# Peptides against a protein of PDB entry 8PQO: the designs that were tried, part 204

Target 1, 252 residues: chain A of PDB entry 8PQO
Amino acid sequence: VLLKEYRVILPVSVDEYQVGQLYSVAEASKNETGGGEGVEVLVNEPYEKDGEKGQYTHKIYHLQSKVPTFVRMLAPEGALNIHEKAWNAYPYCRTVITNEYMKEDFLIKIETWHKPDLGTQENVHKLEPEAWKHVEAVYIDIADRSQVLSKDYKAEEDPAKFKSIKTGRGPLGPNWKQELVNQKDCPYMCAYKLVTVKFKWWGLQNKVENFIHKQERRLFTNFHRQLFCWLDKWVDLTMDDIRRMEEETKRQ

## One batch from the design tools (peptide; made by RFdiffusion4, then SolubleMPNN)

Design b1_p27_4_s3 (from b1_p27_4, 20 letters changed)
Fold by OpenDDE base, seed 3:
Structure b1_p27_4_s3 (fold): chain B 252 residues (1-252), chain A 27 residues (1-27)
Amino acid sequence: as target 1 above (252 residues)
Amino acid sequence: SAEEKLKELTLKIVLGAILDYLNRNPF
């Protein structure tokens, strides 16, 4: 088991982020061919547990149509079925990802708190002290080009070059986080993403767990760079606007 | 062995599927 807490600081409010995240997810999905195909929604209902209120979803991603024919023919039963269980109680979210073939031998858990701070809280997810000692805190700086793979880099998605016309935010220089403290009119937040990766196949645990964390870090970095650089596209949208956009996308 | 080769192939298939899923579902 490998745990890391990714701390993503953004020059947006917690309330703004909710809109921006949903917009950016929808936009990213549109750029991928066949975004809605092969998704089965088993459960979509409100939940209440231990004072937490939100929406619970259980989805199965059937990826048989997304792989080459020869892979589909060789894949054992359940290997191409991904289960996603999500508890959405913004500003808190939890997602558990499993695979039918791997069963208990594989798990990805992503737990996120969105806080109006600069990533300074320790153990925001309230882990036991012994468990917390094994968590690596990883700061993602969306303005730091060195954290971006060359193949992923796009100038139009570079926070160090982008300036929001609607809000005046950006470009983000090397000391942008320190400068935020002195700018009373610029909101900021941190997404604390505790990622747990479990892979129990003997001899491959560390290799696969580290590999998945590397991919998650890459994903979080690129996604939040996009989210910020798309600020002018979503900052004036309401949650109702987002819901309409999602409904329109489902009809396409 | 044939069994080991099958396990390796299965792992590649599963990891490929997971990565495809993750790339499409940023959280």
Scores: peptide ipSAE 0.440, ipTM 0.869, DockQ to the pose 0.810
Fold by OpenDDE base, seed 4:
Structure b1_p27_4_s3 (fold): chain B 252 residues (1-252), chain A 27 residues (1-27)
Amino acid sequence: as target 1 above (252 residues)
Amino acid sequence: SAEEKLKELTLKIVLGAILDYLNRNPF
């Protein structure tokens, strides 16, 4: 088991982030052909647990249509079925990802707290001290080009170059986080993403777990760079606007 | 062994699927 807590600091409020996240996910999905195909929603219901109230979803992603034919032909039963169990109680979210073939040998858990701080809270997910001791805190700096793979770099998605016309935020210089503290009118937040990766196959545990973390870090980095650089596209949208957009997308 | 190669191939398929999923779902 490998745990890392990714801390993504953004010059947006927790409330803004909710809109921006949903918008950016929607935009990312539009850019991918066949969005939504092969998704089976097993459960979609409200939940209440230990004072946490939100929406619980259980989805199966059937990826048979998303892989080349030869992969589909070679794939064992269940290998291309991903189960996503999600507890959405913004500003808290939890997602558990499993695979039918791997069963208990594989798990990804992503738990996110969105807090109006600069990533300074320790053990925001309230792990046991012994467990927390083994968590690596990884700071993602969306302005740091060195954290971006050259193949992923886009100038239009570079927070160090982007300036929001609507908000005046950006560009994010090397000391942008420190400068935020002095900018009373600029909101900030941190997404604390505790990622648990479990892969039990002997001899491959560390390799696979580290690999998945590397991918997650890459995804979080790129996504939040986009989210910020798309600020002018979503900052004036309301949650109702987002809901309408999602409904319109579902009807297509 | 052939079994080990098959397991490795299966793992690559599964990981590929998972990565595809993760790329589409930036939580």
Scores: peptide ipSAE 0.510, ipTM 0.896, DockQ to the pose 0.769
Fold by OpenDDE base, seed 1:
Structure b1_p27_4_s3 (fold): chain B 252 residues (1-252), chain A 27 residues (1-27)
Amino acid sequence: as target 1 above (252 residues)
Amino acid sequence: SAEEKLKELTLKIVLGAILDYLNRNPF
């Protein structure tokens, strides 16, 4: 098991981020071939637990149509079915990802707290002290080009170049995070993403767990760079606008 | 062995599926 807490600081409010995240996910889904096809919703219901109120979803992603024919033919039963269990109680979210073939031998858990701070809180997910000692804190700086692979870099998605016309935010210079403290007119937040990766196959645990974390870091970096650079596209949207966009994406 | 090759292939398929999912769901 390998745990890392990714801290993503953004010059947006916690309330703004809720809209921006949903918009950016919807846009990313539209850009992918096949859209939302192959998603089975098993459960979608409200939940209440330990004072946490939100929406629980259980979805199965059937990826058979999204892989080459030869992979589909060679894939064991359940290997291309991913289960997503999500507890959405914004500003808290939890997602548990499993695979039918791997069963208990594989798990990804992503637990996120969205806080109106600059990533300064320790153990925001309230882990036991012994467990917390083994968690690496990883700061993602969306303005730092050195954290972006050359193949992923786009000038139109560079926070160091982008300036929001609607909000006046950006471009983000090298010291933008420190400067936020002195900018009373610019909201800020941190997404604290505790990612747990479990892979039990003997001799491959560390290799696979580290590989998945590397991919998650890459995804979080690119996604939040997009989210910020798309600020003018989503900042004026309502939650009802987002719901309409999600419905349209599911129909494609 | 043939069994080891099958396990490696299965792992590649599963990891590929997971990565495809993660790329579509950057939560």
Scores: peptide ipSAE 0.500, ipTM 0.891, DockQ to the pose 0.753
Fold by OpenDDE base, seed 2:
Structure b1_p27_4_s3 (fold): chain B 252 residues (1-252), chain A 27 residues (1-27)
Amino acid sequence: as target 1 above (252 residues)
Amino acid sequence: SAEEKLKELTLKIVLGAILDYLNRNPF
């Protein structure tokens, strides 16, 4: 098992981020061929647990149509079925990802707290001390181009170049986080993403767990760069606007 | 062995599926 807490600081409010995240996920999904094809929603219900109130979803992603024919032909039963269980109680979110073939030998858990701070809280997910001492805190700087793979880099998604016309935020220079403290009118937040990766196949545990973390870090970096650079597209939208957009997308 | 090769292939398939999913779901 390998745990890392990714801390993503953004010059947006917690409330703004909720809109921006949903918008950016929707945009990212549009860029992918096949959209919601192969997604089966098993459960979509409100939940209440330990004072946490939100929406619980259980989805199966059937990826048979998303892989090459030879992969589909060779794939064992359940290998291309991904189960996603999500507890959405913004500003807290939890997602548990499993695979039917791997059963208990594989798990990805992503637990996110969105806080109106600069990533300074320790153990925001309230882990036991013994567990917390093994968690690596990883700060993602969306302005740092060195954290972006050349193949992922787009100038239009570079926070160091982008300036929001609607908000005046950006571009984000090398010291943007320090400067943010002195900018009373600019909101900020941190997404604390505790990622747990478990892969129990002997001899491959560390390799696969580290590989998945590498991919998650890449995803978080690119996604939040996009989220910020798309600020002018979503900052004036309400949650109701987003809901309407999602409903319209489901009808297509 | 043939069994090891099959396990390796299966792992590649599963990891590919997981990565495809993750790329589509930037949490």
Scores: peptide ipSAE 0.491, ipTM 0.888, DockQ to the pose 0.802

Design b1_p27_4_s4 (from b1_p27_4, 21 letters changed)
Fold by OpenDDE base, seed 3:
Structure b1_p27_4_s4 (fold): chain B 252 residues (1-252), chain A 27 residues (1-27)
Amino acid sequence: as target 1 above (252 residues)
Amino acid sequence: EEEEKKKELTLKIVLGSILEYLERNPH
């Protein structure tokens, strides 16, 4: 088991982020061929547990149509089926990702707290001390180009070049986080993403777990760079606007 | 040996599917 807490600081409020996240997820989905094809929703219901209230979803992603034919032919039963269990109680979210073939031998858990701070809280997910001491805290700086792979880099998604017309935020210089403290009118937040990766196959645990963390870090970085650079597209939208957009996308 | 090769191939397929999912579903 390998745990890392990724801390993503953004010059947006917790409330703004809720809209921006949903918008950016929707845009990412649109950019992929086939959209929501192969998604089976098993459960979609409200839940209440230990004072946490939110929406629970269980989805199966059938990826048979999303892989090359030769992969589909060689894939054993369940290997191309991904289960996503999600508890959405914003500003808290939890997602558990499993594969049917791997059963209990592979798990990815992503738990996120969105807080109106600069990523300074320790153990925001309230882990036991023995567990917390083994968690690496990883700061993601969306303005740091060196954290972005060349193949992923796009100038239009570079926070160091982007300036929001609607809010005046950006571009983000090398010391943007320190400067933010002195800007009383600019909101900020941190997404604390605790990622747990469990892989049980002997001799491959560390290799696979580290590989998944590397991919998650990459994806978190790219996603939040996009989220910020798309600020003018979503900052004036309401949650109702987002819901309408999602419904329209489903109909296309 | 053949079974180990099959196991390795299966793992590659599973990891590929997970990555495909993660690319399409940011969190």
Scores: peptide ipSAE 0.669, ipTM 0.942, DockQ to the pose 0.798
Fold by OpenDDE base, seed 1:
Structure b1_p27_4_s4 (fold): chain B 252 residues (1-252), chain A 27 residues (1-27)
Amino acid sequence: as target 1 above (252 residues)
Amino acid sequence: EEEEKKKELTLKIVLGSILEYLERNPH
């Protein structure tokens, strides 16, 4: 098991982020060929547990149409089915990702707290001390180009170049996080993303777990760069607008 | 050896599917 806490600081409020995240997810899904295809919703219901109130979803992503034909032909039963269990109680979210073939031998858990701070809280997920001492805290700087792979880099998604017309935020210079403390008119937040990766196959645990973390870091970086650079597209949207976009994406 | 090769292929397929999911479904 390998745990890392990714801390993503953004020059947006916790409330703004909720809209921006949903917009960016919807936009990403729309831009991908076959968005929404092969998704089976098993459960979609409200839940209440230990004072946490939100929406629980269980979805199966059938990826048979998303892989080459030869892979589909060689894939064992369940190998291309991803189960997603999600507890959405914003500003807290939890997602558990499993593969049907791997059963208990593989798990990704992503737990996120959205806090109105600069990523300074320790153990925001309230882990036991023995567990917390083994968690690496990883700061993602969305303005740092060196954290972006050349193949992923787009100038239109570069926070160091982007300036929001609607809010006046950006561009983000090298010391933008430190400067936020002195900018009274700019909201800020941190997404504390505790990622747990568990892989049980003997001899491959560390290799696979580190590989998945590397991919998650990459994806979190790219996603939040997009989220910020799309600020003018979503900052004035309502939740009803977001719902319409989600419905349109499901029809594709 | 055949079993090990089969396991390796299966793992590659599973990891590929996970990555495809993650790329399409940011969290």
Scores: peptide ipSAE 0.668, ipTM 0.942, DockQ to the pose 0.797
Fold by OpenDDE base, seed 2:
Structure b1_p27_4_s4 (fold): chain B 252 residues (1-252), chain A 27 residues (1-27)
Amino acid sequence: as target 1 above (252 residues)
Amino acid sequence: EEEEKKKELTLKIVLGSILEYLERNPH
């Protein structure tokens, strides 16, 4: 088992982030071939647990059509089926990802708190002290070019170059986070993403767990760079606008 | 030996599937 807490600081409010996240997820889905195809929704219902109230979803992602033919031919039953269980109670979210073939031998859990701070809270997910002691805190700086792979880099998605016309935010210089303290009119937040990766096959635990974390870090970085650089596209949208967009997308 | 090779191939397929999912479904 390997736990890391990724802290993503953004020059947006917690309320803004909710809109931006949903917009950016939708855009990412559209930009991928076959967006929404192969998704089976098993459960979509409200939940209430331990004072947490939100929406619970259980989805199966059937990836048979998203992989090369030779992979489909060689894949055992269930190997290309991903189960996603999600508890959405913004500003708190939890997602549990499993694979049908791997059963209990593999799990990814992503728990996110969105807080109006600069990533300064310790143990925001309230782990036991002994467990928290083993969690690595990883700060993601969306303006740091060195954290982006060359293959992923796009100039139009570079926070160090982007300036929002609507808000005046950006570009983000090397000390942008420190400068936020002095910019009283600029909102900021941190997404605290506790990622738990469990892989139980003997001799491969560390390799696979570290591999997954490396990919998650990459994806978190790229996603939030996009989210910020798309600020002018979503900052004027309301949650109602997002809901309408989602409904329209479902009809297509 | 053959069983281990099959297991390794299966793992690669599973990991590839997970990555495909993660890239399409940011969290």
Scores: peptide ipSAE 0.666, ipTM 0.941, DockQ to the pose 0.792
Fold by OpenDDE base, seed 4:
Structure b1_p27_4_s4 (fold): chain B 252 residues (1-252), chain A 27 residues (1-27)
Amino acid sequence: as target 1 above (252 residues)
Amino acid sequence: EEEEKKKELTLKIVLGSILEYLERNPH
């Protein structure tokens, strides 16, 4: 088991982020080639547990059409089926990702708290002290180009170059986080993403777990760079606007 | 040895599928 807490600081409010996240997720989905995924929704219901109230979803992503034919032919049953269990109670979210073939041998859990701070809270997910001691805190700086793979770099998604016309935010210089404290009119937040990766195959645990974390870090970095650089596209949208867009997308 | 190779291939397929999912479904 390998746990890391990724802390992504953004010059947006928690409320803004909710809109931006949903918008950016939608855009990311549109930008992906190969059409829509075969998504099967098994459960979609409200839940209430331990004071947490939100929406629970269980989805199966059938990725057979998203992989090369030769992979599909070699894939055992369930290998291309991803189960996503999600508890959406913004500003808290939890997602458990499993593979049907791997069953209990592989799990990714992503728990996110969105807080109006600069990533200064320790153990925001309230882990046991012993467990928390083993959690690496990883700060993602969306302005730091060195954290971005060359293959992922896009100038139009570079926070160090982007200037929001609507908000005046950006570009994010090397000391942008420190400067935020002095900019009373600029909101900020941190997404605390606790990622748990469990892989049980002997001899490969660390390799696979580290691999997944490396990918998650990459994806989190890229996503939040996009989210910020798309600020002018979503900052004026309301949650109702997003909901309408989602409904319209479902009808297409 | 063949079984191990099959397992390795399966793992690569699974990991690939997970990555495909994660890339399309940011969290």
Scores: peptide ipSAE 0.672, ipTM 0.943, DockQ to the pose 0.758

Design b1_p27_5_s1 (from b1_p27_5, 20 letters changed)
Fold by OpenDDE base, seed 3:
Structure b1_p27_5_s1 (fold): chain B 252 residues (1-252), chain A 27 residues (1-27)
Amino acid sequence: as target 1 above (252 residues)
Amino acid sequence: MMPYIMEYAFLIASLTILTSLLAALLA
């Protein structure tokens, strides 16, 4: 088991981020080939647990169409079915990813707190002290081009070049986080993403767990760069606007 | 055999992460 807490600081409010996240996910999904193909929604319902209120979703991702033919031929039954259980109680979110074939030997858990701070809180997920000692804190800087793979880099998604017309935010210079402290009119937040990865196959555990974390970091970096650079597209949207957009996307 | 298992595991992991991130953000 490998745990890391990714801290993503953004020059947006917690409330703005809720809209921006949903918009950016919808936009990113449209840009991916195959869209919603192979996604089965088993459950989508409100939940209440331990004072947490939100939306619970259970989805199955059928990866048969997304893998090469040789993988389909060699994959055991259930190996290409990924279950995702998500509890969205913004500003808290939890996602649990499992595989039908691997069962208890595979787990990805992503627990996120969105806080109106600069990533300074320790153990926001309230882990036991012994467990917290094993968590690596990883800061993601959306303005740092060196954290982006060359193949993922787009100039239109570069926070160091983008300036929001609607808000005046950006471009983000090398010291943008420190400058935020002095900018009373610019909101900020941190997404604290605790990622738990378990891959219990002898000889492959460390390699796969580290690989998954590397991909998660890459995804978080690229996504939040997009979210910020798309600020002018979503900052004036309401949650009702987002819901309408989601309904329109489901009808396509 | 082992190399293909590794490639399979990495592919599944990559696809899982991509889908999970999208889903976690939509959920």
Scores: peptide ipSAE 0.031, ipTM 0.633, DockQ to the pose 0.042
Fold by OpenDDE base, seed 2:
Structure b1_p27_5_s1 (fold): chain B 252 residues (1-252), chain A 27 residues (1-27)
Amino acid sequence: as target 1 above (252 residues)
Amino acid sequence: MMPYIMEYAFLIASLTILTSLLAALLA
């Protein structure tokens, strides 16, 4: 098991981020070839648990069309079915990813708190001390070009070049986080993403767990760079606007 | 509200990773 807490600081409020996140994921999904093909929604319902109120979603991702034919032919039953269970109670979110074939030997869990701070809180997910001491805190700087792979880099998605016309935010210089403290009119937040990866196969555990973390970090970095650089597209949208956009997308 | 949208983007990325891993494990 490998645990890392990714801390993503953004020059947006917690409330703004809720809109920006939903918008940016919708846009990212449109840009991916294959759309919702192979996605089965089993459950999508409100939940209430331990004072947490939100939306629960259970999806199956069928990967049979996404892998080469030889992989499909050799894959054990259930190996190409990925289950995602998500509890969205913004500003708290939890996602659990499992595989039918691997059962308890495979887990990806992503737990996120969105806080109006600069990533300074320790153990925001309230882990036991023994578990917390094994968590690596990883800061993602969306303005740092060195954290972005050359193949993922786009100038239009570079926070160090982007300036929001609507808000005046950006470009983000090397010291942008320190400068935010002095800018009373610029909101900020941190997404604390505790990622738990379990891959319990002998000889492959460390390799696979590190690989998954590398990909999650890459995803978080690219996504939040997009979210910020798309600020002018979503900052004036309401949650009701997002809901309408989602409903329109489902009808297409 | 599709609150699962962040999960979906992360999931598609995770699935792409998993597909690559599965391909590597079966390869």
Scores: peptide ipSAE 0.033, ipTM 0.701, DockQ to the pose 0.153; fails the geometry check
Fold by OpenDDE base, seed 5:
Structure b1_p27_5_s1 (fold): chain B 252 residues (1-252), chain A 27 residues (1-27)
Amino acid sequence: as target 1 above (252 residues)
Amino acid sequence: MMPYIMEYAFLIASLTILTSLLAALLA
């Protein structure tokens, strides 16, 4: 098991982020050919547990059409079916990813708190002290080009070049996080993403767990760069606007 | 509301790579 807490600081409020996240997910999904293909939604319902209220979803990602033919031919039954269970109670979210073939030997868990701070809270997910001792805290800087792969880099998605016309936020210089403290009119937040990866295959555990963390970090970095650079597209939208856009997309 | 917490395309790509690795390890 390998645990890392990714801390993504953004020059947006927790309330703004809720809109921006949903918009950016919807926009990214539209840009993917076959984005909804092979996704089965088993459950999508409200839940209430221990005072937490939100939306529960259970999805199956059928990857048979998304992998090369040779992989599909060699894959055992259930190996290309990924289950995603998500509990969305913004500003808290939990996602659990499992595989039918691997069963208990494979787990990706992503637990996120969105807080109005600069990533300074320790153990925001309230782990036991012994568990917390083994968590690496990883800061993602959306302005740092060195954290972006050359193949993923786009100038229109570079926070170090982008300036919001509607809000005046950006461009984000090397010291933008320190400068935020002095800018009383600029909101900020941190997404604390605790990622737990379990891969119980002897000899491959560390390699696969580290690989998954590398992919998650890449995903978080690129997504939040897009979210910020799309600020002018979503900052004036309401949650009701987002819900309407989602309903329109489901009817197409 | 589909609570995607990340870019859907990249998530699917990452899962595809993961399943490909799993398939290769099981072959």
Scores: peptide ipSAE 0.030, ipTM 0.693, DockQ to the pose 0.195
Fold by OpenDDE base, seed 1:
Structure b1_p27_5_s1 (fold): chain B 252 residues (1-252), chain A 27 residues (1-27)
Amino acid sequence: as target 1 above (252 residues)
Amino acid sequence: MMPYIMEYAFLIASLTILTSLLAALLA
């Protein structure tokens, strides 16, 4: 088991981020070949637990069309079915990813708190001290080009070049996070993403767990760069606008 | 509203990783 807490600081409010996240996710999904193909929604219902109120979703991702033919032919039954269980109670979320074949030997858990701070809170997920001491804190800087793979780099998605016309935010210079502390009129937040990866296979555990974390970090970096650089596209949208866009996308 | 479609992208990435890992384990 490998735990890392990714801290993503953004020059947006917690309330703005809720809209921006949903918009950016929808746009990213449209850009992916095959979109929602192979997604089965088993459950989509409100939940209440321990004072937390939100939306619970259970989805199955059928990967049979997304893998090479030789993988599909050799894959055991259930190996290409991925279950996602998500508890969305913004500003808190939890997602649990499992596989039918691997059962207890595979787990990806992502727990996210969105806080109106600069990533200064320790143990925001309230882990036991013994567990917390083994968590690596990883800061993602959306303006740092060195954190972006050359193949993923786009100039139109570079926070160090982008200037929001609607808000005046950006471009983000090398010291942008320190400058935010002095800019009273610019909202800021941190997404604290505790990622737990378990891959229990003899001789491969550490290699696979580290590989998954590397891909997660890449995904979070690219996504939040897009979210910021798309600010002018989503900042004026309401949650009701986002719901309409999601409904329209489901009908296509 | 399914807000954690970011985790869907994560899931697609994780699935791509898992399928790549499965492919690497089967190769």
Scores: peptide ipSAE 0.032, ipTM 0.694, DockQ to the pose 0.205; fails the geometry check

